Peptides against a protein of PDB entry 5X9X. Designs and how they scored, part 30

Target 1, 41 residues: chain A of PDB entry 5X9X
Amino acid sequence: SSVSELEQRLRDVKNTNSRFRKALMEKENELQALIRKLGPE

## One batch from the design tools (peptide; made by RFdiffusion4, then SolubleMPNN)

Design b2_p19_5_s1 (from b2_p19_5, 9 letters changed)
Fold by OpenDDE base, seed 4:
Structure b2_p19_5_s1 (fold): chain B 41 residues (1-41), chain A 19 residues (1-19)
Amino acid sequence: as target 1 above (41 residues)
Amino acid sequence: NSELEQELRRLEEENKRLE
């Protein structure tokens, strides 16, 4: 049904959003680690 | 359902930017 299809899309979108947000957080953490290693201070 | 469809579209577009 149209409702079940919308619900499925919502689940898929939220799963993708969560994965992307996690990846961005990990990249930010790695960036900060590199800054601490390579920074002048 | 129109509001749900709009939210889905918004989130899908956001995901395209995050990718």
Scores: peptide ipSAE 0.516, ipTM 0.878, DockQ to the pose 0.643
Fold by OpenDDE base, seed 3:
Structure b2_p19_5_s1 (fold): chain B 41 residues (1-41), chain A 19 residues (1-19)
Amino acid sequence: as target 1 above (41 residues)
Amino acid sequence: NSELEQELRRLEEENKRLE
């Protein structure tokens, strides 16, 4: 049905949104780790 | 459902910015 199709699309876009937010958090964590490694001792 | 469609469009636009 049209409703079930919209609900499925919403689940898919929410999953993608969660993956992107997680990836950004991991990139920020990686950046901070590199700053610590390359910064002054 | 107009509210469901609006929420879907909002998240799709957000995902375009996050990609």
Scores: peptide ipSAE 0.518, ipTM 0.880, DockQ to the pose 0.727
Fold by OpenDDE base, seed 1:
Structure b2_p19_5_s1 (fold): chain B 41 residues (1-41), chain A 19 residues (1-19)
Amino acid sequence: as target 1 above (41 residues)
Amino acid sequence: NSELEQELRRLEEENKRLE
């Protein structure tokens, strides 16, 4: 049904969004670690 | 359902940007 299709899309988009946000946070953390290691300080 | 459909589309487009 149309409702079932919307519910499936909602599940998929939320799962993908969560994965992307986690990956971006981890990449930002790694970037900050590299800045501290290789930066002017 | 129109508002839900619009929100789903918005989030899908956001995910394309984050990908």
Scores: peptide ipSAE 0.511, ipTM 0.876, DockQ to the pose 0.640
Fold by OpenDDE base, seed 5:
Structure b2_p19_5_s1 (fold): chain B 41 residues (1-41), chain A 19 residues (1-19)
Amino acid sequence: as target 1 above (41 residues)
Amino acid sequence: NSELEQELRRLEEENKRLE
């Protein structure tokens, strides 16, 4: 049904959003680690 | 449910920017 399809889309988009936000955080952490390793210090 | 559909579209567009 249309309701079931909306519920499925909601689950999928939230799962994808969570994965992308996690990946963004990990990339930011990686960037900061590289700054500490390769910075002027 | 137009409000739910709009929220879903908003989040899908956000996900496209995060990808």
Scores: peptide ipSAE 0.513, ipTM 0.877, DockQ to the pose 0.662

Design b2_p19_5_s2 (from b2_p19_5, 8 letters changed)
Fold by OpenDDE base, seed 2:
Structure b2_p19_5_s2 (fold): chain B 41 residues (1-41), chain A 19 residues (1-19)
Amino acid sequence: as target 1 above (41 residues)
Amino acid sequence: DEELERELRELEKENERLR
């Protein structure tokens, strides 16, 4: 049904969103680690 | 279902930005 299709798409987009948010967090953490390592502090 | 469609559109828009 149209509702079932929307719910399936929502599950898929939420899974993708979770992966993208995780990747962004990991990149931010990597950047902060590099700042601490290579910064003047 | 307008609520489901709105949530889907917003998350798809966010995913396009994050990709």
Scores: peptide ipSAE 0.605, ipTM 0.902, DockQ to the pose 0.702
Fold by OpenDDE base, seed 1:
Structure b2_p19_5_s2 (fold): chain B 41 residues (1-41), chain A 19 residues (1-19)
Amino acid sequence: as target 1 above (41 residues)
Amino acid sequence: DEELERELRELEKENERLR
């Protein structure tokens, strides 16, 4: 049904969103680690 | 279902920004 198709699409979009948010957080954490390592004392 | 469609559109917009 139209509703079941929307619900499936929502599940897929939420999964993608979770992966993107996690990746962004990990990249930010790595950036901060590099700043502490390579930045001025 | 307007609520379901709105949530879907908002998350798709966020995913486009994060992609």
Scores: peptide ipSAE 0.605, ipTM 0.902, DockQ to the pose 0.679
Fold by OpenDDE base, seed 5:
Structure b2_p19_5_s2 (fold): chain B 41 residues (1-41), chain A 19 residues (1-19)
Amino acid sequence: as target 1 above (41 residues)
Amino acid sequence: DEELERELRELEKENERLR
């Protein structure tokens, strides 16, 4: 049905969103680690 | 379901930004 298709689309979009948010967090963590290496002791 | 469609559009828009 149209509703079931929308629900499936929502599941797929949410899964993609979760992956992207996780990747962003990991990239930010790596960036901060690199910044700390460049910072003064 | 307008609410479901709105949520879909918002998340797709966010995903396009995060891609």
Scores: peptide ipSAE 0.605, ipTM 0.903, DockQ to the pose 0.683
Fold by OpenDDE base, seed 3:
Structure b2_p19_5_s2 (fold): chain B 41 residues (1-41), chain A 19 residues (1-19)
Amino acid sequence: as target 1 above (41 residues)
Amino acid sequence: DEELERELRELEKENERLR
């Protein structure tokens, strides 16, 4: 049904969203780690 | 169902930004 198709698309887009958010978080974490390594302390 | 469509559109828009 149209509802079932929308629900499936929603699952797919949520999976993609989770991967993108995780990748962004990991890049930010790596950036912060580098900042700490190169910081004045 | 309008709610489902709205949520889907918002997440697809976010995914396009994050891609």
Scores: peptide ipSAE 0.605, ipTM 0.902, DockQ to the pose 0.724

Design b2_p19_6_s1 (from b2_p19_6, 8 letters changed)
Fold by OpenDDE base, seed 2:
Structure b2_p19_6_s1 (fold): chain B 41 residues (1-41), chain A 19 residues (1-19)
Amino acid sequence: as target 1 above (41 residues)
Amino acid sequence: EIERLKKEMEELKKEIAEL
């Protein structure tokens, strides 16, 4: 049904959002580690 | 209900696009 298809698409969007948030956090942590490594010390 | 689900999906897509 149209409702079940929309609910499925909503689940897919939520899963994608969660994956992107995690990836962004990991990349931010990687960037900060590089900044510390290349810092003044 | 369908309009609520459509709105929620579009809001989540916008949030993803802003990351």
Scores: peptide ipSAE 0.129, ipTM 0.716, DockQ to the pose 0.096
Fold by OpenDDE base, seed 4:
Structure b2_p19_6_s1 (fold): chain B 41 residues (1-41), chain A 19 residues (1-19)
Amino acid sequence: as target 1 above (41 residues)
Amino acid sequence: EIERLKKEMEELKKEIAEL
C-alpha cells in the first residue's frame, strides 16, 4: 500500500541519515586528531 | 497520516543533503 511504501522509504532515509552522521563524526574526530599532531605544539 | 510521513521523509532528506 501507499502507506507501507512511505513507511519503508522513511526507514531507509532514517538509516541513511544515521550512517552519514556516524561517518561525518568519525571523519571529524580523525581530522581533529591530525590537526593536534601537525599543529603548532 | 500520509502527508505527515511525506513531510518527515522530505525533512530528513534535506538534512542528509546538508551533511
Scores: peptide ipSAE 0.131, ipTM 0.718, DockQ to the pose 0.097; fails the geometry check
Fold by OpenDDE base, seed 1:
Structure b2_p19_6_s1 (fold): chain B 41 residues (1-41), chain A 19 residues (1-19)
Amino acid sequence: as target 1 above (41 residues)
Amino acid sequence: EIERLKKEMEELKKEIAEL
């Protein structure tokens, strides 16, 4: 049904959103590690 | 409510586009 299809698409979007949030956090951590390597320390 | 589900999906897509 149209409702079932929309609910499936909503689940897919929520899963994608969660994955991107995780990837963003990991990239922020990577950036901070690189900043420490390039810094005066 | 189909319109409610459509709205929620569009809001999540906009959030993803801003990341």
Scores: peptide ipSAE 0.131, ipTM 0.718, DockQ to the pose 0.096
Fold by OpenDDE base, seed 3:
Structure b2_p19_6_s1 (fold): chain B 41 residues (1-41), chain A 19 residues (1-19)
Amino acid sequence: as target 1 above (41 residues)
Amino acid sequence: EIERLKKEMEELKKEIAEL
């Protein structure tokens, strides 16, 4: 049904949102690790 | 009810586009 299709698409969008949030966190962590490596230490 | 689901989906797509 149209409702079941929209619910499935909504789940897919939520999953995509979660994946992008995780990717941004990982990239921030990578950036911070690089900053530590390039720092005065 | 379909309109509610469509609106929620579009809001989440906007959030993804801002990431």
Scores: peptide ipSAE 0.131, ipTM 0.718, DockQ to the pose 0.095

Design b2_p19_6_s2 (from b2_p19_6, 9 letters changed)
Fold by OpenDDE base, seed 4:
Structure b2_p19_6_s2 (fold): chain B 41 residues (1-41), chain A 19 residues (1-19)
Amino acid sequence: as target 1 above (41 residues)
Amino acid sequence: KIEELRKEMEEIENEIKKL
């Protein structure tokens, strides 16, 4: 049904959003690690 | 709600591209 299709699309968007949030966090952690390697200088 | 999530996903993607 149209409702079930919309619910599926909503789940897909939520899953994709969650994946992007995870990728962002990983990149932020990578950036922080690089900053630590560069030191306080 | 779907459009809100699409917008949020796009914003996150844009932030990832800046890192």
Scores: peptide ipSAE 0.043, ipTM 0.621, DockQ to the pose 0.067; fails the geometry check
Fold by OpenDDE base, seed 2:
Structure b2_p19_6_s2 (fold): chain B 41 residues (1-41), chain A 19 residues (1-19)
Amino acid sequence: as target 1 above (41 residues)
Amino acid sequence: KIEELRKEMEEIENEIKKL
């Protein structure tokens, strides 16, 4: 593959990874909100 | 929502495999 093609693929991976991390963080926030609602027991 | 996460993970894996 050309250097420019590899650079484009790397950008795509980074962008997708960033979106995936954000989605995981949103799920974590939702989970923590539910945990707080339920309390310690 | 879980299926959306799976799709995003698959997209990452597919891009990595092309490198």
Scores: peptide ipSAE 0.053, ipTM 0.630, DockQ to the pose 0.158
Fold by OpenDDE base, seed 3:
Structure b2_p19_6_s2 (fold): chain B 41 residues (1-41), chain A 19 residues (1-19)
Amino acid sequence: as target 1 above (41 residues)
Amino acid sequence: KIEELRKEMEEIENEIKKL
């Protein structure tokens, strides 16, 4: 049904959003690790 | 709500591209 299709699309967008948020967090953690390595400490 | 999630996804993609 049209409702079921919209619910499926909503789930797909939520899953993609979650994946990108995870990727962003990993990049941020990578940056912080590099700063710790190259910093004055 | 779907448009809101699409916008959030696009913003995250743009931020990832800057990193």
Scores: peptide ipSAE 0.042, ipTM 0.617, DockQ to the pose 0.066
Fold by OpenDDE base, seed 1:
Parts: sequence; C-alpha cells; structure tokens
Structure b2_p19_6_s2 (fold): chain B 41 residues (1-41), chain A 19 residues (1-19)
Amino acid sequence: as target 1 above (41 residues)
Amino acid sequence: KIEELRKEMEEIENEIKKL
C-alpha cells in the first residue's frame, strides 16, 4: 500500500542518515589524526 | 518530517564531500 511504501522509505532515510553521520564522524577523526601527524608538532 | 530527513542527509553528504 501507499502507506507501507512511505513507512519503508522513512525507515530507509533514517538508516541512511545514521550511516552518513557515522561516516562523517569517522572522516573527521581521520582528518584530525592526519593533522596531528603532518602538522607542526 | 520526511523532507526534513532528506535535507539532513543532503547536508551530511555535502559535508562528507568536503572532507
């Protein structure tokens, strides 16, 4: 049904959002590690 | 609410592309 499809799409968006937030945090941590390695210290 | 979640995903994708 249209309702079931909308519910599925909502779940998919929420799951993707959570995955992207995790990826963003991991990449930020990677950049910080690189800055510590390549920076003036 | 669905459109708000889509917007949040787009913003996160844009930030990831800058990293």
Scores: peptide ipSAE 0.042, ipTM 0.618, DockQ to the pose 0.064

Design b2_p19_6_s3 (from b2_p19_6, 8 letters changed)
Fold by OpenDDE base, seed 3:
Structure b2_p19_6_s3 (fold): chain B 41 residues (1-41), chain A 19 residues (1-19)
Amino acid sequence: as target 1 above (41 residues)
Amino acid sequence: EIERLRKEMQELENEIKKN
């Protein structure tokens, strides 16, 4: 049904959002680690 | 300069959490 399709699309958007949020957070953590290695400046 | 980067990282983290 149209409702079921909309629900599926919403799930897909949520899954995509979760995936990208995780990837961005991992990159931020990597950058923070590099900053820590550079020193307290 | 590094302090600026640390601040920007915190801002990005806050935005990621918001989305």
Scores: peptide ipSAE 0.022, ipTM 0.529, DockQ to the pose 0.198
Fold by OpenDDE base, seed 2:
Structure b2_p19_6_s3 (fold): chain B 41 residues (1-41), chain A 19 residues (1-19)
Amino acid sequence: as target 1 above (41 residues)
Amino acid sequence: EIERLRKEMQELENEIKKN
């Protein structure tokens, strides 16, 4: 049904959003680790 | 300067976690 399709699309958007947020956090962690290696300045 | 950047990175991580 149209309702079930919209619910599926909403789930897909939420899953995609969660994956992108995780990827951004991983990149943030990588950059933070590099900053820490540069020293306490 | 590096300490400022470290703080800003942590703030961005916190914002990502909230949403």
Scores: peptide ipSAE 0.022, ipTM 0.524, DockQ to the pose 0.127
Fold by OpenDDE base, seed 1:
Structure b2_p19_6_s3 (fold): chain B 41 residues (1-41), chain A 19 residues (1-19)
Amino acid sequence: as target 1 above (41 residues)
Amino acid sequence: EIERLRKEMQELENEIKKN
């Protein structure tokens, strides 16, 4: 049904959002680590 | 170069907060 399709799309969006948020946080941590390795300059 | 990385880090943080 249209309702079940919308519910599925909502689940997919939420899952995608969660995965992207995690990936961005991991990249932020990587950048922070690189900054620490390279120094303040 | 480090200033670029600092900027990218801030941009990623902003995207995390946005979504």
Scores: peptide ipSAE 0.024, ipTM 0.566, DockQ to the pose 0.244
Fold by OpenDDE base, seed 5:
Structure b2_p19_6_s3 (fold): chain B 41 residues (1-41), chain A 19 residues (1-19)
Amino acid sequence: as target 1 above (41 residues)
Amino acid sequence: EIERLRKEMQELENEIKKN
């Protein structure tokens, strides 16, 4: 049904959002590691 | 400058967690 398709699309968007959030957090961790190497300045 | 970057990174982390 149209409703079931919209529910599926919403799940797909939520999954994509979760993946992007994870990727951004990983990049933050990478930047944090680089900042730690640069020192307290 | 690095302190600014640390603060910006923390703000981004908070925004990511909020969404």
Scores: peptide ipSAE 0.022, ipTM 0.525, DockQ to the pose 0.185

Design b2_p19_6_s4 (from b2_p19_6, 8 letters changed)
Fold by OpenDDE base, seed 2:
Structure b2_p19_6_s4 (fold): chain B 41 residues (1-41), chain A 19 residues (1-19)
Amino acid sequence: as target 1 above (41 residues)
Amino acid sequence: KIEELRKEMEEIEKKIEEL
C-alpha cells in the first residue's frame, strides 16, 4: 500500500541518516587525531 | 517528518564533504 511504501521510505531515510552521522563522527575523530599529531607548532 | 530527515541527511552530507 501507499502507506507501507511511505513507512519503508521513512525507515530507509532513518537508516541512511544514522550511517551519515556515524561517518561524520569518524571523520571528525580522524581530523582531531591528525590535529593532535601535528601539535600546536 | 520525512522532509525533516531529508534535510538532516543533506546537512550531514555537506559537513562530511567539508571535512
Scores: peptide ipSAE 0.037, ipTM 0.615, DockQ to the pose 0.067
Fold by OpenDDE base, seed 5:
Structure b2_p19_6_s4 (fold): chain B 41 residues (1-41), chain A 19 residues (1-19)
Amino acid sequence: as target 1 above (41 residues)
Amino acid sequence: KIEELRKEMEEIEKKIEEL
C-alpha cells in the first residue's frame, strides 16, 4: 500500500541519517586523533 | 594552523550534536 511504501521510505531515511551520524563521528574522531598527533600547540 | 584545526573539530562536534 502507499502507506507501507511511505513507512519504508521513512525507515530508509532514518537508517541513512544514522549512517551519516556514525560517519561524522568517525571523521571527528579521525580529526581529533590527527590534532593529538600534532601536539597541544 | 593547529588552532584552525581545533576550531574545525569544534564545528564538527556541534553539527553532530544537532543531528
Scores: peptide ipSAE 0.029, ipTM 0.560, DockQ to the pose 0.166; fails the geometry check
Fold by OpenDDE base, seed 1:
Structure b2_p19_6_s4 (fold): chain B 41 residues (1-41), chain A 19 residues (1-19)
Amino acid sequence: as target 1 above (41 residues)
Amino acid sequence: KIEELRKEMEEIEKKIEEL
């Protein structure tokens, strides 16, 4: 049904947002680790 | 609400591309 399809799309968007937020945080942490290794100089 | 979530996803994608 149209309602079931909309519910599925909503679930998919929520799952994708959660995955991207995690990936963003992991990449930020990686960059911070690299900055610490290289130093401010 | 679905459009709000799509917008949030697009904003996160843009930020990931900047990293």
Scores: peptide ipSAE 0.037, ipTM 0.616, DockQ to the pose 0.065
Fold by OpenDDE base, seed 3:
Structure b2_p19_6_s4 (fold): chain B 41 residues (1-41), chain A 19 residues (1-19)
Amino acid sequence: as target 1 above (41 residues)
Amino acid sequence: KIEELRKEMEEIEKKIEEL
């Protein structure tokens, strides 16, 4: 049904958004780790 | 609400590309 398709699309958008938030956090953590390594050198 | 989630996703993509 059109309702079931909209619910599926909403789930897919939420899952994609969650994946991007995780990737952003991982990149930020990587950047902070690099700054900590370069700081004393 | 779906349009808001699409906008948030696009903003996160832009930030990831800048890192």
Scores: peptide ipSAE 0.036, ipTM 0.612, DockQ to the pose 0.065

Design b2_p19_7_s4 (from b2_p19_7, 9 letters changed)
Fold by OpenDDE base, seed 5:
Structure b2_p19_7_s4 (fold): chain B 41 residues (1-41), chain A 19 residues (1-19)
Amino acid sequence: as target 1 above (41 residues)
Amino acid sequence: DSEVEQELRRLEEENEKLK
């Protein structure tokens, strides 16, 4: 049904959003780790 | 449904920026 299709689309887009946010966090963490390695310490 | 459709559009646009 149209409702079921909207619900499925909402689940999919939210799952994708969650994955992308997690990936960005991991990339930011890696970037910061590299920056710290380049630092004076 | 209009609100759900609007949220879907917003999240899809956000996902394109996060990609």
Scores: peptide ipSAE 0.516, ipTM 0.875, DockQ to the pose 0.637
Fold by OpenDDE base, seed 1:
Structure b2_p19_7_s4 (fold): chain B 41 residues (1-41), chain A 19 residues (1-19)
Amino acid sequence: as target 1 above (41 residues)
Amino acid sequence: DSEVEQELRRLEEENEKLK
């Protein structure tokens, strides 16, 4: 049904959003670690 | 119902930017 399709899309988009946000945070942390390693610190 | 559809579209667009 249309309701079931919307519910499925909602689950999928929220899961994807969460994964992307987590990946960006981890990449930012990695970048900051590299800056501390290679920077003029 | 239209509000749910709009939120879904917004989140899908956000995901394309995060991708």
Scores: peptide ipSAE 0.512, ipTM 0.873, DockQ to the pose 0.659
Fold by OpenDDE base, seed 3:
Structure b2_p19_7_s4 (fold): chain B 41 residues (1-41), chain A 19 residues (1-19)
Amino acid sequence: as target 1 above (41 residues)
Amino acid sequence: DSEVEQELRRLEEENEKLK
């Protein structure tokens, strides 16, 4: 049904959202690790 | 439902910003 199709699309979009948020968090963690390595300490 | 459609649209727009 149209409702079932929308609910499936919502699940897929939520999955994509989670992947993007995770990727941004990982990039921030990588950046902070590099800052620590290149920092004075 | 219209609620599902609204949430779907909101998250699709957010995903375009996160991309």
Scores: peptide ipSAE 0.518, ipTM 0.877, DockQ to the pose 0.688
Fold by OpenDDE base, seed 2:
Structure b2_p19_7_s4 (fold): chain B 41 residues (1-41), chain A 19 residues (1-19)
Amino acid sequence: as target 1 above (41 residues)
Amino acid sequence: DSEVEQELRRLEEENEKLK
């Protein structure tokens, strides 16, 4: 049904959103770690 | 649009910016 399709799409897009946000957080953490290694002491 | 449709659209648009 239209309702069940919307609910499924919402679940899928939320899962994708969560993965993207996690990836950005991990990239930011790695970036900051590299900055600390390479930056002036 | 319903609230669900609006939330879905918002998150889809956000995901396009995050990918």
Scores: peptide ipSAE 0.519, ipTM 0.876, DockQ to the pose 0.662

## One batch from the design tools (peptide; made by RFdiffusion4, then SolubleMPNN)

Design b2_p20_2_s1 (from b2_p20_2, 9 letters changed)
Fold by OpenDDE base, seed 5:
Parts: sequence; structure tokens; C-alpha cells
Structure b2_p20_2_s1 (fold): chain B 41 residues (1-41), chain A 20 residues (1-20)
Amino acid sequence: as target 1 above (41 residues)
Amino acid sequence: SEEEKEKLEKSLEELKKKLE
């Protein structure tokens, strides 16, 4: 049904959002690691 | 500087929390 399709799309969007948040967090971790490598500045 | 580095690290930590 149209409702079921919309519910599925909503779940897909939520899953995609979660994946993007994780990817961004990983990039922030990478940046932080690089900052630590700079040493005292 | 170390102070600037620490400020950046704190900002990143806050960003990570918002992404959770």
C-alpha cells in the first residue's frame, strides 16, 4: 500500500542518515588523530 | 600551539556527540 511504501522509504532515509552520521563521526576521529600528530603547537 | 590544539580537540568531541 501507499502507506507501507512511505513507511519503508522513511526507514530507508533513517538508515541512510545513521550511516552518514557514522561516516562523519569517523572523519572527525580521523581529523582529531591528525591534530594529535601535530604535537604541541 | 597546544592550547589551540586542545580547543580543536574539544570542538571535535562536541561534534561527535551531536552526531551520535
Scores: peptide ipSAE 0.044, ipTM 0.511, DockQ to the pose 0.015; fails the geometry check
Fold by OpenDDE base, seed 1:
Structure b2_p20_2_s1 (fold): chain B 41 residues (1-41), chain A 20 residues (1-20)
Amino acid sequence: as target 1 above (41 residues)
Amino acid sequence: SEEEKEKLEKSLEELKKKLE
């Protein structure tokens, strides 16, 4: 049904959002590590 | 350089705020 399709889309968006947030957090950590490697220069 | 490092740190701070 239309309602079930919308519910499925909502679940997909929520899952995608969660995965993207995790990926961005991991990239932040990676970049912080690189900044530390660059040192004070 | 220190200037480039600071620019990266600011960008990361902005990213962190978006993740909140």
Scores: peptide ipSAE 0.036, ipTM 0.500, DockQ to the pose 0.016
Fold by OpenDDE base, seed 3:
Structure b2_p20_2_s1 (fold): chain B 41 residues (1-41), chain A 20 residues (1-20)
Amino acid sequence: as target 1 above (41 residues)
Amino acid sequence: SEEEKEKLEKSLEELKKKLE
């Protein structure tokens, strides 16, 4: 049904959002590690 | 340097803002 399709699409959007947030956090951690490696410059 | 670190941090903040 149209309702069940919309519910499925909403779940897919939520899953995609969660994956992007995880990737963003991982990149933030990577960049912070590189910043720390620059040392007191 | 501290200046380089600040530039990297600003770039990161701007990227995060665009992706949220």
Scores: peptide ipSAE 0.042, ipTM 0.509, DockQ to the pose 0.016; fails the geometry check
Fold by OpenDDE base, seed 4:
Structure b2_p20_2_s1 (fold): chain B 41 residues (1-41), chain A 20 residues (1-20)
Amino acid sequence: as target 1 above (41 residues)
Amino acid sequence: SEEEKEKLEKSLEELKKKLE
């Protein structure tokens, strides 16, 4: 039904949002690690 | 280098804003 399709789309959007947030957090950690490797110089 | 470090720091700052 139209309602069930909308519910599925909402779940998909929420899942996609969660995945992107996780990816951004991982990139933040990567950047912090690289900055530490570069040192104070 | 210091320049590379600054570029990474800017990228990090922008990324943090996206996570807010």
Scores: peptide ipSAE 0.036, ipTM 0.525, DockQ to the pose 0.016

Design b2_p20_2_s2 (from b2_p20_2, 11 letters changed)
Fold by OpenDDE base, seed 4:
Structure b2_p20_2_s2 (fold): chain B 41 residues (1-41), chain A 20 residues (1-20)
Amino acid sequence: as target 1 above (41 residues)
Amino acid sequence: SEEEEKRLKESLEKLKEKLK
């Protein structure tokens, strides 16, 4: 049904959002590591 | 370099804002 399709789409959006947030956190950690490797200079 | 470090820090801050 139209309602069930909308519910499925909402679940898919929430799952995608969660995956992107995780990826962003991983990239933040990567950038922090690179900044530390560059040092204060 | 200092310029590279600056660019990385700016990218880091942008990511932090997206995570809020």
Scores: peptide ipSAE 0.025, ipTM 0.438, DockQ to the pose 0.016
Fold by OpenDDE base, seed 2:
Structure b2_p20_2_s2 (fold): chain B 41 residues (1-41), chain A 20 residues (1-20)
Amino acid sequence: as target 1 above (41 residues)
Amino acid sequence: SEEEEKRLKESLEKLKEKLK
């Protein structure tokens, strides 16, 4: 049904959003690690 | 060089801020 399709799409968007947030946090940590490596040199 | 590292560090800081 239209309602079930919208509910599924909402779940998919939420899952995708969660994955992107995790990826962004990982990249932030990676950048921070690189910054720390550059600092003492 | 130290100057290159400084430039890279500044670029990384700017990118980090955009990720927040």
Scores: peptide ipSAE 0.025, ipTM 0.397, DockQ to the pose 0.013
Fold by OpenDDE base, seed 5:
Structure b2_p20_2_s2 (fold): chain B 41 residues (1-41), chain A 20 residues (1-20)
Amino acid sequence: as target 1 above (41 residues)
Amino acid sequence: SEEEEKRLKESLEKLKEKLK
């Protein structure tokens, strides 16, 4: 049904959003580690 | 060099800000 399709789309968007947020967090942590390595050296 | 490291750090900070 139209409702079930919309519910499925919402779940898919939420799952995609969660995966992208995780990926961004991991990259942010990676960049932060690199920034720390670029210390007063 | 310290100047290169500074430039790299600034670039990384900009990228970090975009990832927020």
Scores: peptide ipSAE 0.025, ipTM 0.399, DockQ to the pose 0.013
Fold by OpenDDE base, seed 3:
Structure b2_p20_2_s2 (fold): chain B 41 residues (1-41), chain A 20 residues (1-20)
Amino acid sequence: as target 1 above (41 residues)
Amino acid sequence: SEEEEKRLKESLEKLKEKLK
């Protein structure tokens, strides 16, 4: 049904957002590590 | 150089803020 399709799309969007949030956090941690390496030099 | 590292650090900070 149209309703079930919309519910599926909503779940897919939520899963995609969760994956992107994780990726952004990992990149932030990577950048912070590089910043710390530059700091003491 | 110290100046080059400073510029790189500033660029990384800007990128970090965009990822938040």
Scores: peptide ipSAE 0.024, ipTM 0.396, DockQ to the pose 0.013

